# Peptides against a protein of PDB entry 5VVV, part 211

Target 1, 276 residues: chain A of PDB entry 5VVV
Amino acid sequence: FLCGVVEGFYGRPWVMEQRKELFRRLQKWELNTYLYAPKDDYKHRMFWREMYSVEEAEQLMTLISAAREYEIEFIYAISPGLDITFSNPKEVSTLKRKLDQVSQFGCRSFALLFDDIDHNMCAADKEVFSSFAHAQVSITNEIYQYLGEPETFLFCPTEYCGTFCYPNVSQSPYLRTVGEKLLPGIEVLWTGPKVVSKEIPVESIEEVSKIIKRAPVIWDNIHANDYDQKRLFLGPYKGRSTELIPRLKGVLTNPNCEFEANYVAIHTLATWYKSN
Target 2, 276 residues: chain A of PDB entry 5VVV as posed
Amino acid sequence: FLCGVVEGFYGRPWVMEQRKELFRRLQKWELNTYLYAPKDDYKHRMFWREMYSVEEAEQLMTLISAAREYEIEFIYAISPGLDITFSNPKEVSTLKRKLDQVSQFGCRSFALLFDNIDHNMCAADKEVFSSFAHAQVSITNEIYQYLGEPETFLFCPTEYCGTFCYPNVSQSPYLRTVGEKLLPGIEVLWTGPKVVSKEIPVESIEEVSKIIKRAPVIWDNIHANDYDQKRLFLGPYKGRSTELIPRLKGVLTNPNCEFEANYVAIHTLATWYKSN

## One batch from the design tools (peptide; made by RFdiffusion4, then SolubleMPNN)

Design b2_p28_1_s2 (from b2_p28_1, 15 letters changed)
Fold by OpenDDE base, seed 1:
Structure b2_p28_1_s2 (fold): chain B 276 residues (1-276), chain A 28 residues (1-28)
Amino acid sequence: as target 1 above (276 residues)
Amino acid sequence: MEEEEKKEEEEVIKFLKKRVEEERKALE
């Protein structure tokens, strides 16, 4: 069971010292996972093709080493979906080289994210793939196999919540393709019925699990505040029955942008997880 | 309560769409 934090918000990424402090807290509270996915880290998303510099490599190596020290699984995410051409072998090779570099930093767990992108393909990809889901699954499976089928590999769908499913969760051709064609060892991220789900009913998890043919990992936006800079979410983790735990592969909270505001959010997630 | 939750989701989606558009323009 993956339980911890995803740094997945828009806004200023956390600094390395904050991330190390997070690992200390996660260990103390018996949580086990950190997903690196800051939207405004350019080499994660906008400039995903760019290799890390020597200086950036040293920082990431140090961070990954720190995660290991505190027994936190460090998952490196990349979001190529803004402008990747899926059918172009040069793009696939570029993605492989980037993940090879991160592997050299000591990273062993990875994620491919296709959240917050347009639900369409370029003309070249339409000639090769039957749908957007087929293109995403193809590259994801290839990368997963190329990396030697790591123990933890995550996929974030473009339809990552109920409100983004067309026409709905149970009838989505996109999610059906993901469920049928994504290799079974790859985990799927999900945010619940909404982007920011105040409640995640058990029935909603059963519904999505059926179509994706696996238990999802919750990317939980309950404490996310990037969409409203005037608000801080300081309340407890709530609206999730403990009956969800045996029906999930994990829960990763995407909390407030302000690192110092997240004590209650993360602590109460830990309490929830241990209550089962 | 349901109306308020719907409005909040719409606000979130609006924010995400804006950010994606900004990113797309920056890559042109």
Scores: peptide ipSAE 0.699, ipTM 0.951, DockQ to the pose 0.898
Fold by OpenDDE base, seed 5:
Structure b2_p28_1_s2 (fold): chain B 276 residues (1-276), chain A 28 residues (1-28)
Amino acid sequence: as target 1 above (276 residues)
Amino acid sequence: MEEEEKKEEEEVIKFLKKRVEEERKALE
């Protein structure tokens, strides 16, 4: 069971010292996972093709080493979906080289994210793939296999919540393709019925699990505040029955952008997790 | 309560769409 934090918000990414402090807190609270997915880290998303510089490499190596020191699984995410051509072998090769570099930093867990992108393909991809889901699954499977089938590999679908499913969760051709064709060793991220789900009912998890043919990992936006800079979400982790725990592969909270605001959010997640 | 939650979700989606559009334009 993956339980911890995803740094997945828009806005100023956390600094390395904050991330190290996070790892210390995660260990103390008996949480086990950190997903690196800061939207405004250019080499994660907007400039995903660009290799890390020597200085950036040193920082990431140090960060990954720190995660290991605190027994936190460090998952490196990349979000190529803004402008990748799935059918172009050069693009696939570029993605492989980028993940090879991160592997050299000591990272062993990875995620491919296709959240927050347009639900369409370019002309070249339409000639090769039957649908957007087919294109995403193809590259995800290829990368997963190329990396030697890591123990932890995550996929974030473009339809990552109920409100984004067309026509709905149970009838989504996109999610059906993901469920049927995504390799079984790859985990699927999900935010619940909504992008920001105040409640995640058990039946909603059963519904999505059926179509994706696996228990999801919750990317939990309950404390996310990037969409409203005037608000801080300081309340406890709530609206999730402990009955969800046996029905999930994990929960990763995507909390407030302000690192200092997240004590209650993360601590109460840990309490929730240990209460099963 | 349901209407307030729906409005909040719409606000979130609007924010996300805006950011995606800004990123897309920056890549052109």
Scores: peptide ipSAE 0.699, ipTM 0.952, DockQ to the pose 0.827
Fold by OpenDDE base, seed 4:
Structure b2_p28_1_s2 (fold): chain B 276 residues (1-276), chain A 28 residues (1-28)
Amino acid sequence: as target 1 above (276 residues)
Amino acid sequence: MEEEEKKEEEEVIKFLKKRVEEERKALE
């Protein structure tokens, strides 16, 4: 069971010292996972093709080493979906090289994220792939296999919540393709019925699990505040029955952008997790 | 409550769409 934090918000990424402090807190609270997915890290999303500089590499190596020190699984995410051409072998090779670099930093767990992108393919991809889901699954499977089928590999679908599913969760051709064609060793991220789900009913998890043919990892936006800079979500982790735990592969909270605001959010997640 | 939650979701989605559009334009 993956339980911890995803740094997955828009806005200023956390600094390395904050991330190290996070690892210390995660260990203390018996959480086990950190997903590196800061939207405004240019080399994560906007400029995903660009290799890390020597300085950036040193920082990431240090960060990954710190995660290991605190027995936190460091999952490196990349979000190539803004402008990748899935059918272009050069793009695939570029993605491979980027993940190879991160592997050299000591990272062993990875994620491919296709959240917050347009539901379209370029002309070249339309000639090769039957659908957007087919393109995403193809590259994800290829990368997963290329990396030697790491123990933890996550996929974030473009339809990552109920409100994004067309026509709905149970009938989504996109999610059906993901469920049928994504290799079984790859986990699927899900935010619940909504992007920001105040509640995640058990029935909603059963529904999505059926179509994706696996228990999801919750990317939990309950405390996310990037969409409203005037708000801080300081309340406890709530609206999730502990009955979800046996039905999930994990829960990763995507909390407030302000690192200092997240004590209650993360601590109460830990309490929730340990209460099962 | 449900209406307020729906409005909040719409606000979130609007924010995300805006960010995607800004990012797309920045890549052009």
Scores: peptide ipSAE 0.699, ipTM 0.951, DockQ to the pose 0.856
Fold by OpenDDE base, seed 3:
Structure b2_p28_1_s2 (fold): chain B 276 residues (1-276), chain A 28 residues (1-28)
Amino acid sequence: as target 1 above (276 residues)
Amino acid sequence: MEEEEKKEEEEVIKFLKKRVEEERKALE
């Protein structure tokens, strides 16, 4: 069971010292996972093709080493979906090289994210793939296999919540393709019925699990505040029955952008998790 | 779904769409 934090918000990424402090807190609270997915890290998303500089590499190596020190699984995410051509072997090779670099930093867990992108393909991809889901699954499977089928590999679908599913969760051709074609060792991220789900009913998890043919990992936006810079979400982790725990592969909270605001959010997640 | 929750979700989605558009424009 993956339980911890995803740094997955828009806005200023956390600094390395904050991330190290996070790892210390996660260990203390018996949480086990950090997903590196800061939207405004250019080499994560907008300029995903660009290799890390020597200085950036040193920082990431240090960060990954710190995660290991605190027994936190460091998952490196990349979000190529803004402008990748899925059918272009050069794009695939570029993605492989980027992840090879990160592997050299000591990272062993990875994620491919296709959240917050247009639900369409370029002309070249339409000639090769039957659907957008087929394109995403193809590259994801290839990368997963290329990396030697790491123990932890995550996929974030473009339809990552109920409100984004067409026509709905249970009848989504996109999610059906993901469920049927995504290799079984790859986990699927999900935010619940909504992008920001105040509640995640058990029935909603059963529904999505059926179509994706696996228990999801919750990317939990309950404390996310990037969409409203005037608000801080300081309340406890709530609206999730503990009955969800045996039906999930994990929960990763995407909390407030302000690192200091997340004590209650993360601590109460830990309490929730341990109450199973 | 409460009307207030629906409005909040719409606000979130609007924010996301705006950010994606800004990113795409920056890549052009």
Scores: peptide ipSAE 0.694, ipTM 0.951, DockQ to the pose 0.719

Design b2_p28_1_s3 (from b2_p28_1, 13 letters changed)
Fold by OpenDDE base, seed 5:
Formats: C-alpha cells, structure tokens, sequence
Structure b2_p28_1_s3 (fold): chain B 276 residues (1-276), chain A 28 residues (1-28)
C-alpha cells in the first residue's frame, strides 16, 4: 500500500530542504511514499525532453538519497502529454533517455502522467493509434518494459476522475482501453468522483476498479489549494472511509502549496491509514 | 452543500484549463 504525499500542484515547487523535512515527517508518521510531480518543474512537464543539468542532477541525486535514508519510496513522474507525438520513435527515445538519466540518479520507481492535457491526438498519431488511450497505453507499456518492469510504476489517465469520464466512469471507452491494454503491473492514479473530491464513496472505487481492472492509487486533492490562493485547507483528512484501504493500492495526498500548512493534513492521513 | 461543491469543481476545472492554455502558449 503506497501512502504519503504527491508534490503535484501548480505554483512554486517545494525547496530541497522542505522535501527532506517531508521525508523525515513521513518516516516518523510511518508513511512510505513521495511522488515527485511538481507542475512548474519545467523538466517534469513543459520541457520534459530536456535533460537535467549537472546542478539539477546533483540536487535530484541528493533528494533521492535522502528519501532512501528515511525509507521513503521516491517516485519520479514525467508529464510528456502536452506536446509529445506518440507515434514518433524519436519522441519515445527522448523519453527513454530522460528516464535513463533519472535512473542513474538512483531512482527505481516511475510515473507517466497524462493529466491536464488536450484529449485530441495530432494527425500523425491518428494514423497509427485507434484512440488517445491506445497511444498513451502503448508508450506507457513500452517505457515500463524498457525500464525493466520496475516494482512501482504509475500511470495517470487523462480521465483521472469521474467528472472527466465520457460518458461516465463505467462506460468510458478511454478507461476501458486503459483497463484492457495497460500492463497489469502498472498502477493507475485516480482523484475520485471529482478533481477535488470532498468524499470518495466505496462504490465509486468499486466502479472505477472494475473498468481499469485493478485497485487505483488515489491522488488525493482534498487539501490542494493551487486553484485558489485565497484559501488554505488546514482541516483533517476526511470523507474517506477506512473501508477504502483494502480496495486501494495507495493514497498520495496532493496538499497545500504552502509546505508548513500541511502538518494536520499529512498527520491525519497517517492516522487514517493506521486505523485499518 | 452540493451546489457549493459543484461550483468549486467548476472553479478547479477552469483553473486547470487556464494553466494548460498558458503552458501551450509558452511552448509556441
């Protein structure tokens, strides 16, 4: 069971010292996972093709080493979906080289994220793939196999919540393709019925699990505040029955942008997790 | 409560759409 934090918000990423402090807190609270996915890291998303500089490499190596020191699984995410051509072998090779670099930093767990992108394929991809889901699954499976089938590999679908499913969760052709064709060793991220789910009913998890043919990992936006800088979400982790725990592969909270605001959020997630 | 939650979800989606538009513009 993956339980911890995803740094997955828009806005100023946390500094390395904050991330190290996070790992210390996660260990203390018996949480086990950190997903690196800061939207405003240009080399994570906007400039995903660009290799890390020597200085950036040193920072990431140090961060990954710190995660290991605190027995936190460090998952590196990349979000190529803004402008990747899935059918172009050079693009696939570029993605492989980027993940090779991160592997050299000592990273062993990875995620491919296709959240918050246009649902339309380019003309070249339409000639090769039957659908957007087919293109995403194809590259994800190829990358997963290329990396030697790492123990932890995550996929974030473009339809990552109920509100984004067409026509709905149980009948989504996109999620059906993901469920049928994504290799079984790859985990699927999900935010619940909504992008920001105040409640995640057990029945909603059973529904999505059926179509994706696996228990999801919750990317939990309950405390996310990047969409409204006027608000801080300081309340406890709530609206999730402990009956979800045996039906999930994990929960990763994507909390407030303000690092110091997240004490209650993360601590109460840990309490929730241990209560089962 | 439901109406407030639906309004909040709409605000989140609008925020995300704007971010994607800004990112795509910056890539041109």
Amino acid sequence: as target 1 above (276 residues)
Amino acid sequence: KKEEEEKEEKEVIEFLKKKVEEELEALK
Scores: peptide ipSAE 0.707, ipTM 0.961, DockQ to the pose 0.897
Fold by OpenDDE base, seed 3:
Structure b2_p28_1_s3 (fold): chain B 276 residues (1-276), chain A 28 residues (1-28)
Amino acid sequence: as target 1 above (276 residues)
Amino acid sequence: KKEEEEKEEKEVIEFLKKKVEEELEALK
């Protein structure tokens, strides 16, 4: 069971010292996972093709080493979906080289994210792939296999919540393709019925699990505040029955952008997790 | 309560759309 934090918000990323402090807190609270997915890391998303500089590499190596020191699984995410051409072998090779670099930093767990992108494929991809889901699954499976089938590999679908599913969760052709074609060793991220789910009913998890043919990892936006800079979500982790735990592969909270605002959020997630 | 939650979800989605538009414009 993956339980911890995803740094997955828009806005100023946490500094390395904050991330190290996070790992210390996660270990202390018996949480086990950190997903690196800051939207405003240009080399994670906008400029995903660009290799890390020497200085950036040193920082990431230090961060990954710190995660290991605190027995926190460091998952490196990349979000190529803004402008990747899935059918172009050079694009796939570029993605492989980027993940090879991160592997050299000591990273062993990875995520490929297709959240918050245009649903339309380019003309070249439409000639090769039957759907957007087929294109995404193809590259994801290839990357997963290329990396030697790491123990932890995550996929974030473009339809990552109920409100984004067409026509709905149980009838989504996109999610059906993901469920049927995504290799079984790859985990699927899900935010619940909504992007920001105040409640995640058990029935909603059973519904999505059926179509994706696996228990999801919750990317939990309950404390996310990037969409409203005037708000801080300081309340406890709530609106999730402990009955969800045996039905999930994990829960990763995507909390407030303000690092120091997240003490209660993360601590109460840990309490929730240990209560089952 | 439900109406407020629906408004909040709409605000989130609008924010995300705007961010994607800004990112795509910056990539030109």
Scores: peptide ipSAE 0.686, ipTM 0.957, DockQ to the pose 0.963
Fold by OpenDDE base, seed 4:
Structure b2_p28_1_s3 (fold): chain B 276 residues (1-276), chain A 28 residues (1-28)
Amino acid sequence: as target 1 above (276 residues)
Amino acid sequence: KKEEEEKEEKEVIEFLKKKVEEELEALK
């Protein structure tokens, strides 16, 4: 069971010292996972093709080493979906090289994220792939296999919540393709019925699990505030029955952008997790 | 209220759409 934090918000990423402090807190609270997915890390998302500089590499190596020190699984995410051409072997090779670099930093767990992107494929991809889901699954499977089938590999679908599913969760051709064709060792991220789910009913998890043919990892936006920087979500982790725990592969909270605001959010997630 | 939650979800979605648009514009 993956339980911890995803740094997955828009806005100023946490500094390395904050991330190290996070790892210390996660260990103390018996949480086990950190997903590195800051939207405003340019080399994570906008400039995903660009290799890390020597200085950036040193920072990431230090961060990954710190995660290991605190027995936190560091999952490196990349979000190529803004402008990748899935059918272009050069793009696939570029993605491989980027993940090879991160592997050299000592990272062993990875995620491919296709959240918050346009649903339209380019003309070249439309000639090769039957759908956007087919393109995403193809590259994800290839990368997963290329990396030697790491123990933890996550996929974030473009339809990552109920509100994004067309026509709905249980009938989504996109999620059906993901469920049928994504390799079984790859985990699927899900935010619940909504992007920001105030409640995640058990039935909603059963529904999505059926179509994706696996228990999801919750990317939990309950405390996310990037969409409204005038608000801080300081309340406890709530609206999730502990009955979800046996039905999930994990829960990663994507909390407030302000690192200092997240003590209650993360601590109460830990309490929730331990209460099962 | 459910209506307030639906409004919040719309605000989130609009925010995300705007971010994607800004990112795509910056990549041109």
Scores: peptide ipSAE 0.717, ipTM 0.962, DockQ to the pose 0.920
Fold by OpenDDE base, seed 1:
Structure b2_p28_1_s3 (fold): chain B 276 residues (1-276), chain A 28 residues (1-28)
Amino acid sequence: as target 1 above (276 residues)
Amino acid sequence: KKEEEEKEEKEVIEFLKKKVEEELEALK
């Protein structure tokens, strides 16, 4: 069971010292996972093709080593979906080289994210792939196999919540393709019925699990505040029955942008997790 | 309560759409 934090918000990323402090807190509270996915890290998303510099590499190696010291699984995410051409072998090779670099930093767990992108493929991809889901699954499976089938590999679908599913969760051709064609060792991220789900009913998890043919990992936006800079979400982790725990592969909270505001959010997630 | 939650979800979706538009413009 993956339980911890995803740094997955828009806005100023956390500094390395904040991330190390997070690992100390996660260990203390018996949480086990950190997903690196800051939207405004240019080499994570907008400039995903660019290799890390020597200085950036030293920082990431130090951060990954710190996660290991505190027994926290460090998952490196990349979001190529803004402008990747899936049918272009050069693009696939570029993605492989980027993940090889991160593997050299000591990273062993990875994620491919296709959240918050346009649903339309380019003309070249339409000639090769039957749908957007087929293109995403093809590259994800290839990368997963290329990396030697790591123990933890995550996929974030473009339809990552109920409100983004067309026509709905149970009838989505996109999610059906993901469920049928994504290799079984790859985990699927999900935010619940909404992008920001105030409640995640057990029945909603049973519904999505059926179509994707696996238990999801919750990317939990309950404390996310990047969409409203005037608000801080300081309340406890709530609106999730403990009956969800045996029906999930994990829960990763995407909390407030302000690192110091997240004590209650993360601590109460830990209490929730340990209550079952 | 339900109407307020639906309004909040719309606000989040509009924010995400704007961010994607800004990112795509910056890539040109």
Scores: peptide ipSAE 0.707, ipTM 0.961, DockQ to the pose 0.902

Design b2_p28_1_s4 (from b2_p28_1, 15 letters changed)
Fold by OpenDDE base, seed 5:
Structure b2_p28_1_s4 (fold): chain B 276 residues (1-276), chain A 28 residues (1-28)
Amino acid sequence: as target 1 above (276 residues)
Amino acid sequence: MEKEEEEEEKKVINFIKERVKKELEKLK
């Protein structure tokens, strides 16, 4: 069971010292996972093709080493979906080289994210793939296999919540393709019925699990505030029955952008997790 | 309460859409 934090918000990423402090807190609270997915890290998303500089490499190596020291699984995410051409072998090769670099930093867990992108393919991809889901699954499976089938590999679908499913969760051709064709060793991220789910009912998890043919990892936006910087979500982790725990592969909270605001959010997640 | 939650979700989705638009404009 993956339980911890995803740094997945829009806005200024946390600094290395904050991330190290996070790892210390995660260990103390008996949480086990950190997903690196800051939207405003240019080399994570907007400029995903660009290799890390020597200085950036040193920082990431140090960060990954710190995660290991605190027994936190460091998952490196990349979000190529803004402008990748899935059918172009050079794009696939570029993605492989980027993940090879991160592997050299000591990273062993990875995620491919296709959240927050347009639900369409370019002309070249339409000639090769029957749907957007087929294109995403193809590259995800190829990368997963190329990396030697890591123990932890995550996929974030473009339809990552109920509100983004067409026509709905149980009838989504996109999610059906993901469920049928995504390799079984790859985990699927999900935010619940909504992008920001106040409640995640058990039946909603059963519904999505059926179509994706696996228990999801919750990317939990309950405390996310990037969409409203005037608000801080200081309340406890709530609206999730402990009955979800045996039905999930994990929960990763995407909390407030302000690192200092997240004590209650993360601590109460840990209490929830240990209460099963 | 249900209406307020729908309005909040709309706010989030609009934020994402605007952010994606801005990112795509920078990539051109």
Scores: peptide ipSAE 0.730, ipTM 0.957, DockQ to the pose 0.829; fails the geometry check
Fold by OpenDDE base, seed 3:
Structure b2_p28_1_s4 (fold): chain B 276 residues (1-276), chain A 28 residues (1-28)
Amino acid sequence: as target 1 above (276 residues)
Amino acid sequence: MEKEEEEEEKKVINFIKERVKKELEKLK
């Protein structure tokens, strides 16, 4: 069971010292996972093709080493979906090289994210792939296999919540393709019925699990505040029955952008997790 | 309550859409 934090918000990424402090807190609270997915890290998303500089590499190596020191699984995410051409072997090779670099930093867990992108494929991809889901699954499976089928590999679908499913969760051709064709060792991220789900009913998890043919990992935006500068949610982790725990592969909270505001959020997640 | 939650979800979705738009504009 993956339980911890995803740094997955828009806005200024946390600094390395904050991330190290996070790892210390995660260990103290018996949580086990950090997903590196800061939207405004240019080399994570907008400029995903660009290799890390020597200085950036040193920072990431230090960060990954710190995660290991605190027994936190460091998952490196990349979000190529803004402008990748899925059918172009050069794009795939570029993605491989980027992940090879991160592997050299000591990273062993990875995520490929297709959240918050246009649903339209380019003309070249339409000639090769039957759908957007087929394109995404193809590259994801290839990367997963290329990396030697790491123990932890995550996929974030473009339809990552109920609101984004067409026509709905249970009948989504996109999610059906993901469920049927994504390799079984790859986990699927999900935010619940909504992007910011006030509640995640058990029935909603059963529904999505059926179509994706696996228990999801919750990317939990309950404490997210990047979308509203006036929002600061300091309340406890709530609206999730503990009955969800045996039906999930994990829960990663995407909390407030303000690192210091997340004590209650993360601590109460830990309490929730231990209450199983 | 339901209406307020729907309005909040719309706010989130609109925020995402605007961010994606800005990102794509920078990539051109």
Scores: peptide ipSAE 0.725, ipTM 0.956, DockQ to the pose 0.902
Fold by OpenDDE base, seed 2:
Structure b2_p28_1_s4 (fold): chain B 276 residues (1-276), chain A 28 residues (1-28)
Amino acid sequence: as target 1 above (276 residues)
Amino acid sequence: MEKEEEEEEKKVINFIKERVKKELEKLK
């Protein structure tokens, strides 16, 4: 069971010292996972093709080593979906080289994210793939196999919550393709009925689990505030029954942008998890 | 309560849409 934090918000990423402090807190609270997915890290998303510099490499190596020291699984995410051409072998090879570099930093867990992108393929991809889901699954499976089928590999669908499913969760052709074609060893991220879900009912997890043919990992935006600068949600982790735990592969909270504001958010997630 | 939640969801979705638009414009 993956339980911890995803740094998945828009805005200024946390500094390395904050991330190390996070690992210390996660260990102390018996959480086990950090997903590196800061939207405004340019080499994570907008400039995903660019290799890390020597200085950036040293920082990431140090960060990954710190996660290991605190027994936190460091999952490196990349979000190529803004402008990748799925059918282009050069794009696939570029993605492979980037993940090879991160593997050299000591990273063993990875995520490929297709959240917050347009539902459109370019003309070249339309000639090769039957749908957007087929294109995403194809590259994800290839990367997963290329990396030697790591123990933890996450996929974030473009339809990552109920609101984004067309026509709905149970009838989504996109999610059906993901469920049928994504290799079974790849975990699927899910955010619940909404982008910011006040509640995640058990029935909603059963519904999505059926179509994706696996228990999801929750990317939980309950404490997210990047979308509203006036919002600071300091309340506890709530609206998630502990009955979800046996039906999930994990829960990763995407909390407030302000690192210092997340004490209650993360601590109460830990309390929730241990209450199983 | 339901209306407030729907308004909040709309706000989040609009934020994402605007962010994606801005990112795509920078990539041109």
Scores: peptide ipSAE 0.725, ipTM 0.956, DockQ to the pose 0.863; fails the geometry check
Fold by OpenDDE base, seed 4:
Structure b2_p28_1_s4 (fold): chain B 276 residues (1-276), chain A 28 residues (1-28)
Amino acid sequence: as target 1 above (276 residues)
Amino acid sequence: MEKEEEEEEKKVINFIKERVKKELEKLK
């Protein structure tokens, strides 16, 4: 069971010292996972093709080493979906090289994210792939296999919540393709019925699990505040029955952008997790 | 309460859409 934090918000990424402090807190609270997915890390998302500089590499190596020190699984995410051409072997090779670099930093767990992108393939991809889901699954499977089928590999679908599913969760051709064609060793991220789910009913997890043919990892936006800079979500982790735990592969909270605001959010997640 | 939650979800979705738009504009 993956339980911890995803740094997945828009806005200023946490600094390395904050991330190290996070790892210390995660260990203390018996959480086990950190997903590196800061939307405003240019080399994570907008400029995903760009290799890390020597300085950035040193920082990431240090960060990954710190995660290991605190027995936190460091999952490196990349979000190529804004402008990748899935059918272009050069794009695939560029993605491979980027993940090879991160592997050299000592990272062993990875995520490929297709959240927050247009549901549109370029002309070249439309000639090769029958759907957007087919393109995403193809590259995801290829990357997963290329990396030697790491123990933890996550996929974030473009339809990552109920409100993004067309026509709905149980009938989504996109999610059906993901469920049928994504290799079984790859985990699927899900935010619940909504992007920001106040509640995640058990039935909603059963529904999505059926179509994706696996228990999801919850990317939990309950405390996310990037969409409203005037708000801080300081309340406890709530609206999730502990009955979800046996039905999930994990829960990763995507909390407030302000690192200092997340004590209650993360601590109460830990309490929730340990209460099962 | 349900209406307020729906409005909040719309706000989030709009934020994402605007962000994606801005990112795509910068990539051109």
Scores: peptide ipSAE 0.728, ipTM 0.957, DockQ to the pose 0.891

